# Peptides against a protein of PDB entry 2YKT, part 191

Target 1, 231 residues: chain A of PDB entry 2YKT
Amino acid sequence: SRSEEMHRLTENVYKTIMEQFNPSLRNFIAMGKNYEKALAGVTYAAKGYFDALVKMGELASESQGSKELGDVLFQMAEVHRQIQNQLEEMLKSFHNELLTQLEQKVELDSRYLSAALKKYQTEQRSKGDALDKCQAELKKLRKKSQGSKNPQKYSDKELQYIDAISNKQGELENYVSDGYKTALTEERRRFCFLVEKQCAVAKNSAAYHSKGKELLAQKLPLWQQACADPS

## One batch from the design tools (peptide; made by RFdiffusion4, then SolubleMPNN)

Design b2_p24_5_s2 (from b2_p24_5, 9 letters changed)
Fold by OpenDDE base, seed 5:
Structure b2_p24_5_s2 (fold): chain B 231 residues (1-231), chain A 24 residues (1-24)
Amino acid sequence: as target 1 above (231 residues)
Amino acid sequence: ELEELEERIKELLKELEEINEQIA
């Protein structure tokens, strides 16, 4: 029946969230943590590299003929430090605004969805059983009427059952339909949440890239000129 | 919020069970 098919669809939506979306989201979080760790590693490695660059700058500053290049090397290291600081800020945001929040949500969601599905199933079954009962009673009544010498005795009761069946059928159909819409909304909400959080990350990432570009664009011509000038 | 909803759903399930028992 139409109601049965829609019921199956509704259950499948909940199952898809629980068995496909949530596990995939957990994996996404895990991959995010790995990505964060790798970027932190980059920051640490970069520190060593640019600390070594500072040492080269110190040597230049101590030289007789390359003193001015010492300042250039120091500036290069400083600009990198600022870029890395911006990266660290982005990583903090990535951790706190995306990973932590998603982790909290997915953990709570498993229990919630289980209960929500169970609620839907219980109510759907209840309405279905009530309908079946009325149908069964009508059938029994009709059998009695056929065997009776006075079928008119059962006419009023038959009409009552017919009305009850019609009403219960309508209620069941509406409930299942609403249930399906609700389930789809729950699914969409979860995807939207993910998209919104990714947008926030993207904005922070853009800020990091913009700052780096700005700093380098400002200083690079100066550094190039220093290298081009004869000693 | 989800925890609150979960508890509410549990309560509703209990109510539904009671109703089902009355219909039977």
Scores: peptide ipSAE 0.028, ipTM 0.535, DockQ to the pose 0.014
Fold by OpenDDE base, seed 2:
Structure b2_p24_5_s2 (fold): chain B 231 residues (1-231), chain A 24 residues (1-24)
Amino acid sequence: as target 1 above (231 residues)
Amino acid sequence: ELEELEERIKELLKELEEINEQIA
């Protein structure tokens, strides 16, 4: 029946969230933590590299013929420091605004969804059982009427059962329909939350990349010309 | 070229893991 099919679809939505979405989200969070750790490692390694560059700049500054190149090397290191600071800010946001929040929600969500599904199933079954009972009673009544010498005695009661069945059928269909809409809304909300958090990450990343591009674009022509200029 | 890049990325990831272990 239409109601049975819609019921199946509703259950499948909840099952998909619990068995596919949430585990995938946990994996996503784990991969995010790994990514964060990797970027922290990059930051540390970069610090060592540019500290070494500063040392080269110091040597240039101490030289007789390459003093101005020392300043260039210092500027290169400083620009990198500024870029790394932006990266660190992005990482903080990535951790606090995305990973932490997703982790908190995904752990609470399993219990919530399980309870929601169970509630839906219980109510759906209750309504279904009530409908089945009315249908069974109507069938019994019809059998009794066929065996009776006075079938008209049961006509009013038959009409009452028919009306009750119609009403209960409509109620069940509406309940299942609403349940399906609710389930889809629950699913959409979770995806929307993920998209929203990723938008925040993207915005922060854009700021990081923009700052880096601006700083490098400003200084790179100067650095490229440094060796061509007389000492 | 793409295959070479993928291999290089894998190597870099391995190196990064080693660095992270040292930092931790």
Scores: peptide ipSAE 0.000, ipTM 0.239, DockQ to the pose 0.023
Fold by OpenDDE base, seed 4:
Structure b2_p24_5_s2 (fold): chain B 231 residues (1-231), chain A 24 residues (1-24)
Amino acid sequence: as target 1 above (231 residues)
Amino acid sequence: ELEELEERIKELLKELEEINEQIA
């Protein structure tokens, strides 16, 4: 029946969220944590590199003929420090606004969805069983009426069952229809939440890249000229 | 909640577009 098909569709939406979306989201979070760790590792390694660059700048500053290049090397290291600060800010946001939030949501969601699906299934079954019972009773009544010497005795009850069946069928169809809409809304809400959090991360990442580009664009011409101008 | 999220997404996308224009 139409209601049965829609019921199956509704259950499939919940199952898809629970069995496909949520596990995939957990994996996404795990990959995000790995990515964060790798970026932290890169930043740490970069610190060592630019600290070494500062050391080279110190040597230049102590030299007789390359003092001005010492300042250039220090500026290069300072720009890196500023870029690193922006990256750290982005990473904090990445951790706090995306990973933590998603982790909290996905952990709670499994229980929530299980309960929601169970509630839907229970109510759907209840309505379905009530409908089936009425249909069965009507069938029984009709058989009894056909074998009776006074069929008119059962006419009022037959009408009552027909009305009950009609009402219960309509109620079941509406319930399942609403259930399907609700399930689709639940699915969409989860994707929207992910998209929103990812957009926030993307914004912060863009800010990081913009700041880096700005700083480097400002200083790079000066640094390039430093070797062309003898002391 | 869904409508609020959708609206927020639209706002963020607009902001990102503006940022991208500045970076380009």
Scores: peptide ipSAE 0.016, ipTM 0.428, DockQ to the pose 0.324
Fold by OpenDDE base, seed 3:
Structure b2_p24_5_s2 (fold): chain B 231 residues (1-231), chain A 24 residues (1-24)
Amino acid sequence: as target 1 above (231 residues)
Amino acid sequence: ELEELEERIKELLKELEEINEQIA
């Protein structure tokens, strides 16, 4: 029946969230943590590289003919430090605003969805059973009427069952339809949450890249000219 | 790879639109 098909679709939505979306989201979070760790590793390695650059700057400052180049090397290292600070801010946001929040949501969702599905199933079954009962009673009544010498005595009761069946059928269809919409809304909400969190990451990432571009664009011409102007 | 990604995005957007229609 139409209601049965809609019921199946509703259950499938919940099943998809529980068995496909949530596990995939958990994997996404895990991959995010790995990515974060790798970026932290890059940060550490970069620190070593630019610390060594500072050391070269110190040597230049101590030289007889390359003192001014020491300042240039120091500036290069400083710009990197500032860029790195932006990256750290981005990573902090990535962890706190994306990974942690997604992890919390997915953890809570298992219990929530199970309860929601169970509630829906219970109510759907209840309405279905009530409908079936009325249909069965009508059938029994009609059998009695056919065997009766006075079938008219059952006419009012037959009409009552017909009305009840119609009402219960409509109620069931509406309930299942609403249930399906609710399930789809639940699914959409989860995807929207993911998109919103990724937007936050994108904004922070953009800030990091913009700051780096700005700082380097400002200083690079100066650095490029440094060797042409010996003291 | 970029073209494949674009096609997949289009498919996903279509699916999302279908969801929106069903919810409405």
Scores: peptide ipSAE 0.005, ipTM 0.325, DockQ to the pose 0.040

Design b2_p24_5_s3 (from b2_p24_5, 9 letters changed)
Fold by OpenDDE base, seed 3:
Structure b2_p24_5_s3 (fold): chain B 231 residues (1-231), chain A 24 residues (1-24)
Amino acid sequence: as target 1 above (231 residues)
Amino acid sequence: ELEEIEERIKELQAELEAIKAAIA
């Protein structure tokens, strides 16, 4: 029946969230943590590299013929420090605003969705059972009426059961329809939450890249001419 | 309303399949 098919679709939406979306989201969080760890590793390695560059700058500053190149090397290291500060801010946001919040959400949602599905199933079954009971009673009544010498005695009750069946059928269909809409809304809400959190990450990432581009664009022409114009 | 939602879902699924085919 139409109601049975819609019921199946509703259950499938909840099952898809629980069995496909949530596990995939957990994996996404795990991959995010790995990415964060790798970026932290880059930060650490970069610090060592540019600290060594500062040492080269110190040596240049102590030389008789390359003093001005010392300042250039120091500026290169300083620009990197500023870019690194922006990366650290981005990483903090990535951890606190995306990973932590998604992790909290996915753990809470597992219990919530299970309860929501069970509630829906219980109520759907209750309405279905009530409908089946009325249909069974009508069938029983019709059998009694056919065997009776006075069928008119059962006519009012038959009409009452027909009306009850019609009403219960309509209620069941509406309930299942609303259940399906609710399930789809729950699914959409979860995807929207992910998109919104990823948008925040994208904005922070854009700020990091913009700052890096700005700082390097300002200084790079100066650095490029340093060797061509010995003092 | 439900019929409209179902139709929209079908359209989106068709679009997704077309995108998948284009990037394969």
Scores: peptide ipSAE 0.008, ipTM 0.379, DockQ to the pose 0.071
Fold by OpenDDE base, seed 2:
Structure b2_p24_5_s3 (fold): chain B 231 residues (1-231), chain A 24 residues (1-24)
Amino acid sequence: as target 1 above (231 residues)
Amino acid sequence: ELEEIEERIKELQAELEAIKAAIA
């Protein structure tokens, strides 16, 4: 029946969220944490490299003929520090605005969805059982009427059961239809949430890259000229 | 509710396109 098909579709949506979406989201979060760790590692390694560059700058500053190059090397290290600071800010945002929030949501969601599905199933079954009962009673009444010498005695009751069956069928269909819409909305909401969080990450990432590009573009010409004009 | 979500997605898509344009 149409209602049975719609019921199956509804259950499948919930199952898809619980068995496919949520596990995939957990994996996504795990991969995000790995990515964050790697980027933190880059930041740490970069610090060591540019600290060593500062040391070279100090040596240049102590020299008689290369003092100005010391300043250049210091500037290079400073620009890097600024870029790394921006990266750290991006990482904090990545952690706090994406990973943590997704982790909290996915953990709570498993219980919520299970309860929602159970509620739907319980109510669907209840309505179905009520319909079945009315159908069974009508069948019994018809059998009784066929065996009676006065079938007209049962005509009013038969009509009442027919009407009740029709109404209950309609109610069941509407309930299942609404259930399906609700399930689809729940699924879409989850994807939308993910998209929103990724947009935030994208904005922060863009800011990081833009800042780095701007800083380097500003200073690089100066650094390139430093060796051409011996003071 | 579904319509609201669709509208929100559309807005997010527009924002994303704007970001892409700014990077480009």
Scores: peptide ipSAE 0.015, ipTM 0.399, DockQ to the pose 0.681
Fold by OpenDDE base, seed 1:
Structure b2_p24_5_s3 (fold): chain B 231 residues (1-231), chain A 24 residues (1-24)
Amino acid sequence: as target 1 above (231 residues)
Amino acid sequence: ELEEIEERIKELQAELEAIKAAIA
């Protein structure tokens, strides 16, 4: 029946969230943590590289003919520090605004979804059973009427069952329809939340890239000319 | 339909927050 099909669809939505989305989200969070760790590793490695660059700058500053190049090398390291600071801010946001929040939600979601699905199933079954009961009673009544010498005796009761069946069928259909809409909304909410959190990360990432681009664009011409201008 | 979904999302978010608060 239409209601049965819609019921199956509704259950499938919940099943998809619980068995596909949530596990995938947990994996996504895990991969995010790995990515964060790798970026932290890059940061550490970069510090070593630019510290070594600073050492080269110190040597230049101590030289007789290359003192100004020491300042250039120091500026390069300083720009890197500023870019790194922006990256750290992005990483903090990535951790706090995406990973932590997703982790908190996914842990709580299992119980919530289970309860929601159970509630839906219970009520759907209750309405279905009530409908089936009325249908069965009507069938029994019709059998009695067929065997009776006075079928008219059962006519009013038959009409009552028919009306009850119609009403219960409508209620069941509406309930299942609403349940399906609710389930789809639950699914969409979770995807939307993910998208929104990713948007926040993207904004912070954009800020990181923009700051880096700006700083380098401003200084690079100066650095490129440094060798052409002797002290 | 989109507006209805958005409103329902807000309601569900509020419900989720209430659940979180109750569990904490």
Scores: peptide ipSAE 0.016, ipTM 0.430, DockQ to the pose 0.036
Fold by OpenDDE base, seed 4:
Structure b2_p24_5_s3 (fold): chain B 231 residues (1-231), chain A 24 residues (1-24)
Amino acid sequence: as target 1 above (231 residues)
Amino acid sequence: ELEEIEERIKELQAELEAIKAAIA
C-alpha cells in the first residue's frame, strides 16, 4: 500500500542517518583532528626555523658591514610571526567552530534519532493497529448480518465502521507522509549544518592566505634588493 | 522549515561564489 511504502521510506531515512551519516561524520571529525594536529606540528617546526633565522639576523647586526641585512632578516621573521598569528586564528576557528561543535552534535544525535524513530514507529503502529481492528470488526459485523434474519439491524453500525475506516486510513496516510517529510528535513538539516561550518572555516582560511600573500608581496621586493645595495 | 533550510543553502552558495570570485 501507499502508506506501507512511505513508512519503509521514512524508516530508511532514519537508518541512513544513524548508520551511515553519523559514523561518517565521526570519521570526518577524527580526520579533522589529525589535520589540526599536523598543522600544529608545522607551526612548531616553523617557529624553530625562524628563531634560527633571527639568530642569523643578530649576527648580521653585530657585524660592521652587514647591519642592514640584519634588519632584513628580522623583517622576514616578523612577517612570519604575522602569518603565524593568522594561522593560529584559523586553527582556533577550525577547532572551536567546526570540530567541537560537530562533535557535540553527533554525540547527542545518536540518542535523539533513536528516540525519534522509536516514537514514529510506535505511533505508526498504533494507528495501523487501530485501522486493522476497525476493519476486522466490520468484517465480523458483515458475517453476522449475512447470517441474520434481520440484516437491517446492523446497517447503522456498518456505516459507522466504514466511516471510521475511511478516517483512520486518511489519518495514517497523512501521519506517514508527514513523518517522511520530517525525516528528510532532519537529514537536510544535518548536511546544512556541516556546510555552514565548512563555509566558516573556508572564510577564515581565505583570510589567512590573503594576509600572508599581502605581507609577502609587500616585503619581498625590498628583501630582493637588499643584497644589491651596498652598506 | 524545509523551505527555510533551502533558502539558507542558497545564501551559503552565493557566499561561496563570492569568496571564489575574491580569491580568483
Scores: peptide ipSAE 0.014, ipTM 0.403, DockQ to the pose 0.665

Design b2_p24_5_s4 (from b2_p24_5, 8 letters changed)
Fold by OpenDDE base, seed 4:
Structure b2_p24_5_s4 (fold): chain B 231 residues (1-231), chain A 24 residues (1-24)
Amino acid sequence: as target 1 above (231 residues)
Amino acid sequence: ELEEIEERIKELLAELEKIKAEIA
C-alpha cells in the first residue's frame, strides 16, 4: 500500500542518518582533528625557523656594514608572525566553530534519532493496529449480519465501523506522510549545519590567505631592493 | 530553524563570493 511504502521510506531515512551519515561525520571530525594537529605542527616548526632567522637578523644588526639587512630580516620575521596570527585565528575557528560543535552534536544525535525512530514506529504501528482491528470487527459484524434473521439491527454499527475505518486510514496516511517529511527535514538540517560550518571555515581561511598575500606583496619589493643594494 | 540555517548559508556564500572577488 501507499502508506506501507512511505513507512519503509521513512524508516530508511532514519537508518541512513544513523548508519551512514553519523559514522561518516565522526570520521570527518577525526580527519579534521588530524588536519588541525598537522597545521599546529607546521606552526611550531615555522616558529623555530623564523626564530633562527631573527637570530641572523641580530647578527646583521650588530655588524658594522650590514645593519640595514638586519632590519630586513626582522621585517621578514614580523610579517611571518602576522601571517601566523591569522593562521592561528583560522585554526581557533576551525576547532571551536566546526570540530567542537560537530562533535557535541554527533554524540547526542545517535540516541536522539533512535528515540525518534522508535517513537515513530510505535505510533505508526499503533495506528495500523487500530485500523486492522476495526477492519476485522467490521468483517465479523458482516458475517454475523448475514447469519441473522434481522440484519437491519447491525446497519448502524456497520456504518460506524466504515466511518471509523475511513478516518483511521486517512489518519495513518497523513501520519506516515508527515513522518517522511519530518525525517527528510532532519537529514537536510544536518547537512545544512555542516555546510554552514564549512562556510565559516572557508571565510576564515580566505581571510588568512588574503592577509598573507597583502603583507608579502607589500614588503617583498622592499626586501628585494635591499638585497640588490650594497651596504 | 531549517529556514534560518539555509538563509545563513546563503549569506555566507555571498560573503565568500565577495571575498573571492576582492582577492582576484
Scores: peptide ipSAE 0.007, ipTM 0.416, DockQ to the pose 0.344
Fold by OpenDDE base, seed 2:
Structure b2_p24_5_s4 (fold): chain B 231 residues (1-231), chain A 24 residues (1-24)
Amino acid sequence: as target 1 above (231 residues)
Amino acid sequence: ELEEIEERIKELLAELEKIKAEIA
């Protein structure tokens, strides 16, 4: 029946969220944590590299003929420090605004969805059972009427059951339809939340990249000409 | 549309809390 099909669709939405979306989201969070860790590692390694660059700058500053190149090397290291600071800010946002929030939500969501599905199933079954009962009673009444010498005696009661069945069928269909819409809304909400959080991360990432581009674009011409100037 | 979804979610959450209270 139409109601049965819609019921199956509704249950499938909940099952898809619970069995596909949430596990995938947990994996996404795990991969995000791995990515964060790797970026932290990059940060640490970069610090060592540019600290070593500073040391080279110090040596240049102590030289007789390369003093100005020392300043250039210091500037290169400083620009990197500024870029790295921006990266760290982005990482903090990535952690606090995406990973932590997603983790908190997904942890609670399984219980919520289970309860929601159970509620839906219970009410759906209740309405279905009530419908079945009315149908069964009508069938019994019809059998009794067929065996009676006065079938007209049961006509009013038969009409009452027919009306009840029609009403209950309509109620069941409406309930299941609403249930399906609700389930789809729950699914959409979860995807929307993910998209919104990713947008925030993307904005912060864009800020990081823009800052780096700006700083390097500003200084690179100066650095490039440093060796061309005779000392 | 998102606001409508969020409002619906709030309603559903409230209903679920009632159910939890009844089951407990």
Scores: peptide ipSAE 0.007, ipTM 0.425, DockQ to the pose 0.023; fails the geometry check
Fold by OpenDDE base, seed 5:
Structure b2_p24_5_s4 (fold): chain B 231 residues (1-231), chain A 24 residues (1-24)
Amino acid sequence: as target 1 above (231 residues)
Amino acid sequence: ELEEIEERIKELLAELEKIKAEIA
């Protein structure tokens, strides 16, 4: 029946969230943590490289003929420091605004969804059982009427059961329909939340890239000039 | 906030379909 099909669809939505979406989200969070760790590693490695560059700048500053290049090398290292600071800020945001929040949500969601599904199933079954009972009673009444010498005696009761069945059928259909819409909404909200958090990450990432581009664009011509115009 | 995001997603999807239609 249409109601049975819609009921199955509703259950499948909840199951998909619990068995597919949430586990996949947990994996996404894990991959995010790995990515964060790798970027932190990049920051650490870069520090060593540019500290070594500073040492080269010190040597240039101590030279007789390359003193001005020492300043250039120091500026290069300083620009890197500023870029790395921006990256660290982005990573903190990535951790706190995306990973932590998603982890908190997914952890709480399992119990919630289980309860929601159970509630839906219980109510759906209750309505279904009530409908079945009325149908069974109508069938019994019809059998009695057919075996009776006075079938008219049961006509009013038969009409009452028919009306009850019609009403209960309508209620069941509406409940299942609403249940399906609710389930789809629950799924959509979870995807929307993910998109929202990714948008925040994108904004922070854009800030990081913009800052780096700006700093390098500002200084690069000066550094190139130092090489072109030897003292 | 969530409702706003949902509406924005709908708009973006509509825009995507428009772009696809223009490219095709």
Scores: peptide ipSAE 0.006, ipTM 0.332, DockQ to the pose 0.170
Fold by OpenDDE base, seed 1:
Structure b2_p24_5_s4 (fold): chain B 231 residues (1-231), chain A 24 residues (1-24)
Amino acid sequence: as target 1 above (231 residues)
Amino acid sequence: ELEEIEERIKELLAELEKIKAEIA
């Protein structure tokens, strides 16, 4: 029946969230943590590189003919420091606003979804059983009426069962329909939350790239001409 | 290009808020 099919669809949505979405989200979080760790590693390695650059700048500053190039090298290192500060801010946001929040939600979600599915199943079964009972009683009544010498005695009761069946069938259909909409909404909310958090990270990442571009665009022409115009 | 990307992100966030409101 239509209601049975919709019921199966509803259960499948909940199962998909619990068995596919949530495990995939956990994996996503794990991969995010790995990515964060790698970026931290890059940050550390970059620090070593630019510290070495500063050392070269110190040597230039001690020279007789290359003093101004020392300042250029120091500026390069300073720009890197500023870019790095922006990166660190982005990484903090990545951790706190995406990974941590997703982890908290996915941890709590299993119990919630299980309870929600169970509640739906219980109510659906209850309504279905009530409908089946009324249908069975009507069938019994009709059999009894056919064997009776006075079938008119059962006419009012038959009408009552027919009305009850109609009402219960409508109620079941509406409940299952609403259940399906609710399940789809639950799934959509989870994807929306992921998208929202990822957008926030993307915004912060854009700020990092923008700051880097701005700083480098400002200084690069000066650095490029430094060798052509000795002091 | 970066400015365009930032603007697109803002648009997507706005669209998401609209979607969230529709399913609330």
Scores: peptide ipSAE 0.014, ipTM 0.440, DockQ to the pose 0.079

